# Peptides against a protein of PDB entry 6O8C: the designs that were tried, part 103

Target 1, 262 residues: chain A of PDB entry 6O8C
Amino acid sequence: VGLRYEKISLPKIHPRYDLDGDASMAKAVTGVVCYACRTASTLLLYQELMRKGVRWLVELVKDDYNETVHKKTEVVITLDFCIRNIEKTVKVYEKLMKVNLEAAELGEISDIHTKLLRLSSSQGTIESSLQDISSRLSPGGLLADTWAHQEGTHPRDRNVEKLQVLLNCITEIYYQFKKDKAERRLAYNEEQIHKFDKQKLYYHATKAMSHFSEECVRKYEAFKDKSEEWMRKMLHLRKQLLSLTNQCFDIEEEVSKYQDYT

## One batch from the design tools (peptide; made by RFdiffusion4, then SolubleMPNN)

Design b2_p18_5_s2 (from b2_p18_5, 6 letters changed)
Fold by OpenDDE base, seed 5:
Structure b2_p18_5_s2 (fold): chain B 262 residues (1-262), chain A 18 residues (1-18)
Amino acid sequence: as target 1 above (262 residues)
Amino acid sequence: DEELEQLDEELEEFLEKS
């Protein structure tokens, strides 16, 4: 998952004064920087959407966790109740065995008791796993979403706006170069202005491309990489929660088989 | 003419340094 963007580069800028060439070059530069602006905007939008998605997923996983905890608690209550009832039954049969030999029934109930105790011991493992998951989801945990607020580009950085300002400057020069081309020949002073504007255009273009590459693209790629890694971990965690939930259901089903003895 | 040549040289230097 990620936005594909084309690698953009500035056209070759020839130092030679050429009204036709300079107008053409300026047009090309304008196009490239315009693309950079649009791309930067798209990359920013993607990151903002991903941040929303991250927050949503965190809440979803927290809900899944709470549901699992609730189910676990329910099973523990049911299991404990069943164990207590079986223990009472065992005591009654032990007393009866002193009077009447019901050894076979006592053996069966004792086996059930042993099985229930084993099921009860597994609850401790589930609890430990849930605690681990909780710790990972907690603030400062391994799956904290703090990176989403730190990594990448943000609207507050005003990268798009900064690029737009540079684009505006470049566009103005391009329009002037288009006029200069139409004149076919410039007066000396106008020619000097044209040359200075060409330097300015290059400066703005270089600044725009540098800003785009370093502040937009690189940060986006870093955000993308972190987001993908985090997402994989979160999906794995959800799978773990599902597994724990299923274990609770399995225990509940097993306990239900013994309820007739309680 | 000399000023134009200087400007062209400055432009070349600017482009080479970028």
Scores: peptide ipSAE 0.017, ipTM 0.552, DockQ to the pose 0.053
Fold by OpenDDE base, seed 4:
Structure b2_p18_5_s2 (fold): chain B 262 residues (1-262), chain A 18 residues (1-18)
Amino acid sequence: as target 1 above (262 residues)
Amino acid sequence: DEELEQLDEELEEFLEKS
């Protein structure tokens, strides 16, 4: 999970004045910073897509939760109705035993009542589990998606645009160095300008690489790590909801076996 | 020549500090 990118570094910059070397160096620097711009754009796009995916998954899990709650409520109503009917039946049988009823029938109804009470107890466990899930999904809960808006890089940060500005400056100097190389020899003033531009190139390149590393890569990695952790927890939560739903179906099926006695 | 050497030295210092 996550985008792979190549570790980039600036080429070695020699302080010595060399028109051929400086042009080659400037070309390499331009390439590196260009890669940084493209990578930053790709990392940003990935994060935006992931944020969309996170929002989608939250809604999906909320729907699963609501369906589970609905099913649980249905089963509780059915179970409570069945329990009340069995309790009425037990009372009738207890009165009839005073006249001539077989103890075996009362025993069977009593056993059914005991089983229904156990099923009712299990509903309490399901309810507590659903409440825990609800608390985790609630605003401020452990599985809230607020981190997706906070972590990582955002379009508003203008990181790609900032890097592009630096790339433009670097590219301009590179083109000048290419011209300087073609001249083979520069006049004194042109040589001084070349040396000054070389310093500017280094400054812009260093600034670009620092910005890329600190504001793009580092924040992306933090977002990636957080997203992976959150995603694993959310998938586990969905499995828990499915398990609870299945438990509700199992209880409903079991209750249906006893409805003939009510 | 002295100014060029100074500029080279300044460039070297700039690169070392960066």
Scores: peptide ipSAE 0.017, ipTM 0.549, DockQ to the pose 0.052
Fold by OpenDDE base, seed 1:
Structure b2_p18_5_s2 (fold): chain B 262 residues (1-262), chain A 18 residues (1-18)
Amino acid sequence: as target 1 above (262 residues)
Amino acid sequence: DEELEQLDEELEEFLEKS
C-alpha cells in the first residue's frame, strides 16, 4: 500500500500591489512548495524501499522455485526406482504363475504398477508448470522486475534538489516581502522591484508545482500501480509453487504405500 | 514578459545542470 499525501495547490496570486497581501501570499506559497519538497523526498524514499523489497521478493521466490524443483526431482527418482522394482516383481510373478497358479498376487502387483505409471505421468504436468514459472521469472518474462528500475522517480533525477532550489528562491522573495511589509510604504523604485519579484515568485512557484505534479507525483502513482499489480502476481506465483510442492509430497506419500511390495 | 522569459531560460539551464 502506497503513501498517502495531501493534494496541494498554489494560492491565488492577486495582481494588485499590496504589501500585506503579498507577504501573506508569499508565506503561503513558501509553505506549499516546502510541502512539495518534503513530499517528493518521502515519495522517493518509499520507491527506493519498495525497489529493495521487490529485489528481496524476487530472490525469495527464486529460492521457493529451486526448492520445488529439488523436491520434484527427488520424487521423480523415487518413483522411477519404485516402478523399476515393481516391473521386476511383475516379471517374477509372471513366471511363478505358470508354476504355482498365483494369479491373485500378480493381479495386485499389476494394479500397483498401473497406479505408479499414472503417478509418473502426472509429473509431466508439474514439470510443465515449473517451466512456465521459470519462464515468467526469467529476464524478459511476465514477472520480470525491470519495471522497478524504469518506473517512478529515482535519486539520479535530482527532483528533490531541483525543488529545493526553487524553494530557496521563493523563500528569499518571501523574506524580502516581509521586510517590504515592515516598511509600510516603498519608494517608487522599490515598489517596481517588489512587483518584479512577485512575478518571479509566481514563476518559481508554478515551475515547482508543475515539476512536483508531473515529475514526482505522476511517476510515483505509476510506480505504485505497477508495484501493486506485480506484487499480487508474485504472491500468487508463490502460492502456485507451494501447491506444486504439496503435489510432490502427495505423490511421494502415495508411492510410499507401495514400497512395501518392492 | 521579457524578463520572465529570460528567467525561464536561466532557470531551466540551472536546473538541468543541477
Scores: peptide ipSAE 0.024, ipTM 0.585, DockQ to the pose 0.106; fails the geometry check
Fold by OpenDDE base, seed 2:
Structure b2_p18_5_s2 (fold): chain B 262 residues (1-262), chain A 18 residues (1-18)
Amino acid sequence: as target 1 above (262 residues)
Amino acid sequence: DEELEQLDEELEEFLEKS
């Protein structure tokens, strides 16, 4: 769930010289650009927090992976030991059968041996799955977090500062327009200055809104989309790891049933 | 982070005065 922000637009700037209208317009523009600055800052903060979260999740999943690998290794050792013991027992009984001893016990032990070999084969599948997960988490893998450093906006872009500079220029003009309004009528020179300032206001406002939309909002949305997709994949991977761990426990439990014969 | 907080404070002050 990403941050919700309102779509903002500049008020219409009328070409007519009107001290009251121009002051009102300038106030509205100031408000809009101020909102853009604040929103850009908030969006940046969100992205920075998400980047921290991404790094944290990567480490968490790596830990889960290592635990799963460790458990798998333990099970392999236990299983191999059990297989070796059963094989020794089978050989002993085969020798005894040559001396006319009961075949029934040998059959049971042979069946256990077959079951253990099947369990051993399943370990190969678990290992291949772990290797796949490792490859996905590795640098350049499908679940690499490189996108978090590339997508979105960064403090180094100084988007908020750029917008703030424009806001300052706009605010200055707004305050002048408030003064102009209070004068009710301007002399010719002051009127010309007012008209030029109005053009500057338009220029700064347009630049601010363009920058906000193209460099802040658009990039944020791209970051958000990538983060959501990546997060979903990571959570799925974590579930896969849990499944593999459970499979290891299941094998261990089954092997424990045959320890009385070893 | 500090620069962003400072900008946020300045913006809040401006919004309160606006």
Scores: peptide ipSAE 0.020, ipTM 0.634, DockQ to the pose 0.027

Design b2_p18_5_s3 (from b2_p18_5, 8 letters changed)
Fold by OpenDDE base, seed 1:
Structure b2_p18_5_s3 (fold): chain B 262 residues (1-262), chain A 18 residues (1-18)
Amino acid sequence: as target 1 above (262 residues)
Amino acid sequence: DEELKKLEEELKKFLEEL
């Protein structure tokens, strides 16, 4: 997942004074830097949307966690109630056995009691797992979303605006070079201005491409990589929660089979 | 990988609803 963008490069800028070549070069540079501006904007938008999505997913998983905790609590209450009832029944049968009743029924009830105690012991493992999940989701936990605020590009960085300023300067020079081309021949002073503007064009273009690569693309890729890693971890956590929920349901179902003895 | 894609699609749907 992630936005695909094409690798862009500046055209070769020839040092030779050539009105036709310079106009064509300036047009190409304008196109490349324009693409960089649009791409930077798109990459920024993607990251901002992903940050919103990350926050949403955190809340979704927290809701799943709370539901699982609730279900676990319900099962614990039901199980404890069932255990207490079976223990009362065991005590009654133990008293009756002293008065010549068959040991077979006591054996069955005792086996049920043992099974229920085993189920009760499993609740400790579920509790520990839920606590681990809670710790991971907590502020400063392994699944904290702090990276989403730190990594990548942000609107406050003004990267798109900075690129747009450079694009404006480049575009202005391009339009001048288009006029210069139409003149076919420039006066000495105009030729010197053209040469100077060509140097400015190179400077602005290089600055734009450097800024795009270092401050937009690289940071975006870092954000993307971290987001993918975090998403995988969140997916795994959701699977763990589902597993714990299913374990609670399985225990509840098993306990329900013994309610007839209570 | 498929499950990650599903989660990404859920995220995508959320983003499309915004």
Scores: peptide ipSAE 0.021, ipTM 0.619, DockQ to the pose 0.009; fails the geometry check
Fold by OpenDDE base, seed 4:
Structure b2_p18_5_s3 (fold): chain B 262 residues (1-262), chain A 18 residues (1-18)
Amino acid sequence: as target 1 above (262 residues)
Amino acid sequence: DEELKKLEEELKKFLEEL
């Protein structure tokens, strides 16, 4: 999971004045920083898409939660109604037994009552699980999506634009070095300018690589790691919700069977 | 017999409400 990018490094910059070597070096540096700009843009886009995906998944899970809560509430109402009816029936049979009616039917009704009480107890467990899920999804909970807004790189950081400015400076020097190479020999003043521009190139390139590594790559990797961890937890939570929903349906079906026997 | 019949009718009503 995540974008693969190549580890880039600056070429070795030789301190020696060499018009051919310096033009070749400047071309290579331009290529590296250009790759950094493109990569930074791609990494940013990936993170923005992931943030949208995270928000979508949160809303989906909240909807699933609300549906599960609704179903649980429906089952509780049905179960409580069934329990109350069985309890009334038990009381009637207890009165009939005082008039010498056979106890066989009372045993069956009592067993149904016991089963319904067990189902009622299981509803308490479902409720506790739903409360746990709610707490995890709540603001400040363990599955809050606040990290997606905090981690990684953002358009507001202007990282791509900052790298592009440095790339423009480097590219300008590269084009000058290409011209210098074509001259084969420079006058003293032009040679000194070339040497200064080489230092500027190195400075801009180093700044670009540091910015790329520290502000783009490092933050992206942190975002990626958190996103993977969070996604795993969210998928597990969804499975838990589905399990709880199925338990509610199973209880409803079982209660329906007992209603048919009463 | 009348008390038993009343209880049976009461039981029948409860079973019909189930």
Scores: peptide ipSAE 0.000, ipTM 0.246, DockQ to the pose 0.002
Fold by OpenDDE base, seed 2:
Structure b2_p18_5_s3 (fold): chain B 262 residues (1-262), chain A 18 residues (1-18)
Amino acid sequence: as target 1 above (262 residues)
Amino acid sequence: DEELKKLEEELKKFLEEL
């Protein structure tokens, strides 16, 4: 997933003075750098939107976490209540046995008590898992979204504006070369200006392409890779939360079977 | 991963609403 863009390259700039060729070359360069500007803008926009999406996902997962914690707490309360009631019953039967009264039900109640204690022990594992998840979601945790602010391109980098300035310079030269072509032949001084402008065109174009490649595309790809990695981790975390929630429901259901004995 | 793709689609929908 991510934006697709075409790999662009500058046309070959021939060193020979040729009014027709130079106009055509300048047109092509203008087109390429124009595409770079538009692409850089699109890549920036995508990243800014993704940053918003990342924040949204963090909040979503935090909500899932809080719901799981809430459910766990409810189950703990219910389980503890059930345990206390069973323990009271056990004590009553134990007293009856001390006076040599047969308590046929004592074994069954004791077994229920043992099962409930096992369920209570499992709550410790759930709690530990929730604590781990909380740690991972915390500031500085393994799932922190700090990378989203560090990786990629940002509006403050002014990459689009920098490219646009270069594009403007290139476009101006292109328009001049179009005029030069229409003249069919230039005077000596105008020819020298044309040659210098061709060098400027090369300089601006090379600078634009370098900037686009190194500061826009490369950083975007790094952002994309980090985003995908982070999203996989977040997905896994959500699965863990769901598993913990289901474990809580399973415990609650099992406890409900013993409520008739309490 | 199919589930990752689903999450990416959900994110995409969110982004489209912005």
Scores: peptide ipSAE 0.021, ipTM 0.621, DockQ to the pose 0.009
Fold by OpenDDE base, seed 3:
Structure b2_p18_5_s3 (fold): chain B 262 residues (1-262), chain A 18 residues (1-18)
Amino acid sequence: as target 1 above (262 residues)
Amino acid sequence: DEELKKLEEELKKFLEEL
């Protein structure tokens, strides 16, 4: 997911004094910087929306985690209950053996007990995995969304406003160059002003394009890359949660086979 | 890759609703 934008560049600014050429150049520069302003605004909006999406996804994954923890807890309770019942049964049969009553079923019950204890031991691994996931989702964890606040461009940077100021200066010069073109020939003083304004135009345009490239586009691309990496990690974590849930269901199913002995 | 695309599509739908 990402916004597509066109790569823009400034037109060539010819050093020669030419009222027609300078007006045309100024028009083109105005168009390019105007596009940069609009693009910067769009890129900012996208990042703000993505930050909302990131927060949404974090909450979704937290819900998945809580559901998995709940299921694990349910299975632990069921398993522990089954173990306790089997242990009581084993004790009864052991007492019967002391009075020389053959309990052919003692071996089978003992085997079931051993299997249940193994299943119980696997719960420790599931718990450890859940704790790891919890730690990763914590504010200081590897999947924290702190990057979303740090990376990219923000409204507080006022990049759009800074570009707009430069665009205003450029636009003013463009309108003057349209007037100069209409005069067809300028007096010496007005010609010198025109030449000076052409230098200002170049300066403002270059500053705008540098700011756009370095402070808007570059930071946006960094944000985009970071977001994609983070989303892949979150997807993997969701898969881990699903796997743990399935393990809980598998244990529950296995325990259900032995409930007839309790 | 396909699952990632699905998640991206879901996120895109979420963003379109905003």
Scores: peptide ipSAE 0.020, ipTM 0.609, DockQ to the pose 0.009

Design b2_p18_5_s4 (from b2_p18_5 with I7L K10E E11L S18A)
Fold by OpenDDE base, seed 3:
Structure b2_p18_5_s4 (fold): chain B 262 residues (1-262), chain A 18 residues (1-18)
Amino acid sequence: as target 1 above (262 residues)
Amino acid sequence: DEELEELEEELEEFLEEA
């Protein structure tokens, strides 16, 4: 899951003054930091895409919830209507019983009434489940998407730009080292500058790699882990909603069997 | 609708790679 990236490390920087070696080293460092810049950009893009997906999924689940609530309400209305009609019928037959008529039919209708009341009680459980789901989706709930804004890297962090600045500094030194190599030998002052630039190169490279690892990769991995967990929970919730919907349909079907008595 | 399909594909790929 997620973007695959190669683990990168800086080449060994030898303290010895060597124009050929230093140019080669600088080239390698430039390549590594360049890769870090590109990777950081890719990781950022991926996270932004995932944030869009998160928002989409939240809306989808909210729609599913509303549909489930609607279906539940429909069934409640139908069920209540059926119960009221059966109760009226029971009262009529009870009056007839005073005259010793229709005793067997009264028993059957009373049984239906009892069954309908049981179905009605199940609606309370469905309602409770829906309320739980609603609470989980609410702001501050267990399935809130606030983490998507908090976790990971963001464009506002300017990580790519910061790395690019360091890359530019490194690249400049690399190009100078290529020139130095071409000279084969430097004067004393130029040699001292070369040595100083080598230290700068090391400093910039180390800073870049630290920033990349700590502020880009680490945060990306945290975002990835959080997103996976959250998405699994959301998908599970969708399944729960589907289950509740199916329960409503089952109740509706059962009620339809008794509508002939109304 | 195309944007939605793209998002669905990306999410599926993400979940498959997980």
Scores: peptide ipSAE 0.018, ipTM 0.475, DockQ to the pose 0.009; fails the geometry check
Fold by OpenDDE base, seed 1:
Structure b2_p18_5_s4 (fold): chain B 262 residues (1-262), chain A 18 residues (1-18)
Amino acid sequence: as target 1 above (262 residues)
Amino acid sequence: DEELEELEEELEEFLEEA
């Protein structure tokens, strides 16, 4: 499950010139944008870790696939060998019957032969399933991990750095507003500068929050949703591989019961 | 560093975007 984060919003910015209020507002804005920076960094880290996990899981499932294919191949060889031996035995008993020798076992051996042929035919279903899985895991398949490289945020996007630049600008204005507050009264020119800085603060804050929401949070959520869906499918596929492996073992066990007749 | 310069330009562009 993905990371939890709190929904953040900018405090209301009052248009009125108020040194105490403006300092308090600037402090609050700084806090919000600071949280956005930290959150963006955490969300990025999560996605990078998840991408590593995706790659790891792909390799794990590929290994499972190869093991299943190997086991299937082994069973096919064993089964074919057993069938050939039973066929030789059937031919011998058929010849014995032609010379009027009692061959009560012929019926049993023929039944075994029929059962083995049915088991052999079932291998086609396993093969088809393995081919389907292989197709799904192949490049461009339904379980391709290309989405992990495309969706979400990436270090190359420099979102955290961009937000940090905006935070630095906001923080600088906040510290100036603290100084302005300490002065209690500003000269006319300094008052005008304060008002302009307040506008800059609003601009930077709005830009930061928009960037955070649109380029960090939204993309993260999309990545999270896709990752969860893909992960469920991959785990299901792994269970399918295990099931196929077990089917191979079951067939092998069944064949072993008839090896005493060969 | 060229990479740093490119990043600075990108950040500057980001700050100038309407």
Scores: peptide ipSAE 0.010, ipTM 0.540, DockQ to the pose 0.039
Fold by OpenDDE base, seed 5:
Structure b2_p18_5_s4 (fold): chain B 262 residues (1-262), chain A 18 residues (1-18)
Amino acid sequence: as target 1 above (262 residues)
Amino acid sequence: DEELEELEEELEEFLEEA
């Protein structure tokens, strides 16, 4: 996931006064800064969408966690019930053995009891793992989504608007240069204004490109990298949850084999 | 990377539905 954008650079601005060249240059600059504005908008949109996606993914994983916890709880109840029943059966057979030698059956039931106790002990490990996952998902945990609110660009930064203002200034100069070109020759005062506007255009263009590169592109790239890292971690966590769920199912299946003795 | 791509696709689907 990531937006691909073309690397943009300002055209060379020649210091020489040339009405045709200056108009052409201004047109090119306008195009470049226009592209920067559009790109900045797209990058911002992407980040906002990703933030929504991050929130969604967090909720999804929390739901997965809750489901796993629920399943674990169900298995614990079933297992405990089975253990209690087997223990009762063991006691009955122990009493019967004093009267009638049913040693083989008692041995089998005792083995089942031992197996069930081992299964029960594994529940503690599952519980510990779930607690770890919960801690990681909690506010301030290792998988907290606070970075999504901190990294990258935000609408409140008004980067697009700032670039648009600069674009407007540049565009105005371009239109003037187009008019100047049509005049073919300017009076002295108009020529001086043209030269001054050319300097302004350079200033605005440079400012726009710097802002775009430093405040839009760089921050976007940082956000992108952080998001990818975080998503990998979340994916891993989901796999852990799935593993725990499967362990619960395995235990449940094993317990079901002994239900005839309960 | 492939698993991450799958997760990204799920995310994209969510964003398209939103």
Scores: peptide ipSAE 0.016, ipTM 0.498, DockQ to the pose 0.009; fails the geometry check
Fold by OpenDDE base, seed 4:
Structure b2_p18_5_s4 (fold): chain B 262 residues (1-262), chain A 18 residues (1-18)
Amino acid sequence: as target 1 above (262 residues)
Amino acid sequence: DEELEELEEELEEFLEEA
């Protein structure tokens, strides 16, 4: 999970004036910062896609929750109806026992009543579990997706654009250094400009790499870690909902066995 | 050209804050 990117570093910049070396260095710097721009763009795209995926998953899990709640409600209604009917039957049998009914039939109905009460108790556990899930999914809950809007990098940060501006400055200096190299020797004034541009190149490159590392990579890694943790919890939650749904179906099936006695 | 100028201004602001 997550994008793999190469660890990049600036080439060694020698303070010595060397037209050939400076052109080569500038080329390498341009390449590194270009890679940083592309990587930053890719990291941003990944995060935006993940945010979309997070929103989708939240809606999916909410739908699963609502379906589970609906099924639970249906089973509760059916179970309560069955319990009430069995209780009426028990009362009738208790009255008839005074006349000539076999104790065995009353025992069977009483056992069914006990089983239904146990099933009713299990519904309480399901309800508690659903309430816990609801609390976790609620705004401010442990599984809220608010982090997806806070963590990582965003288009509004303009990180790629900022890096691109720095890359443009670096590229311009690189092209000048190619020309300087072709001249083989510069006049004193041109040499001073070259040295000054070399300092600018270093400054822009350092700034680009710092921005890339601190504002792109670091924030991306934080987003990635948070997303992985959240995703695992959400998938687990979805499995819990499925389990609760299955429990409701099991209870419904069990109740159906006793409907013939009501 | 206008977009580039805006980006340059944003960069200058970024450089001043750094």
Scores: peptide ipSAE 0.011, ipTM 0.564, DockQ to the pose 0.042; fails the geometry check

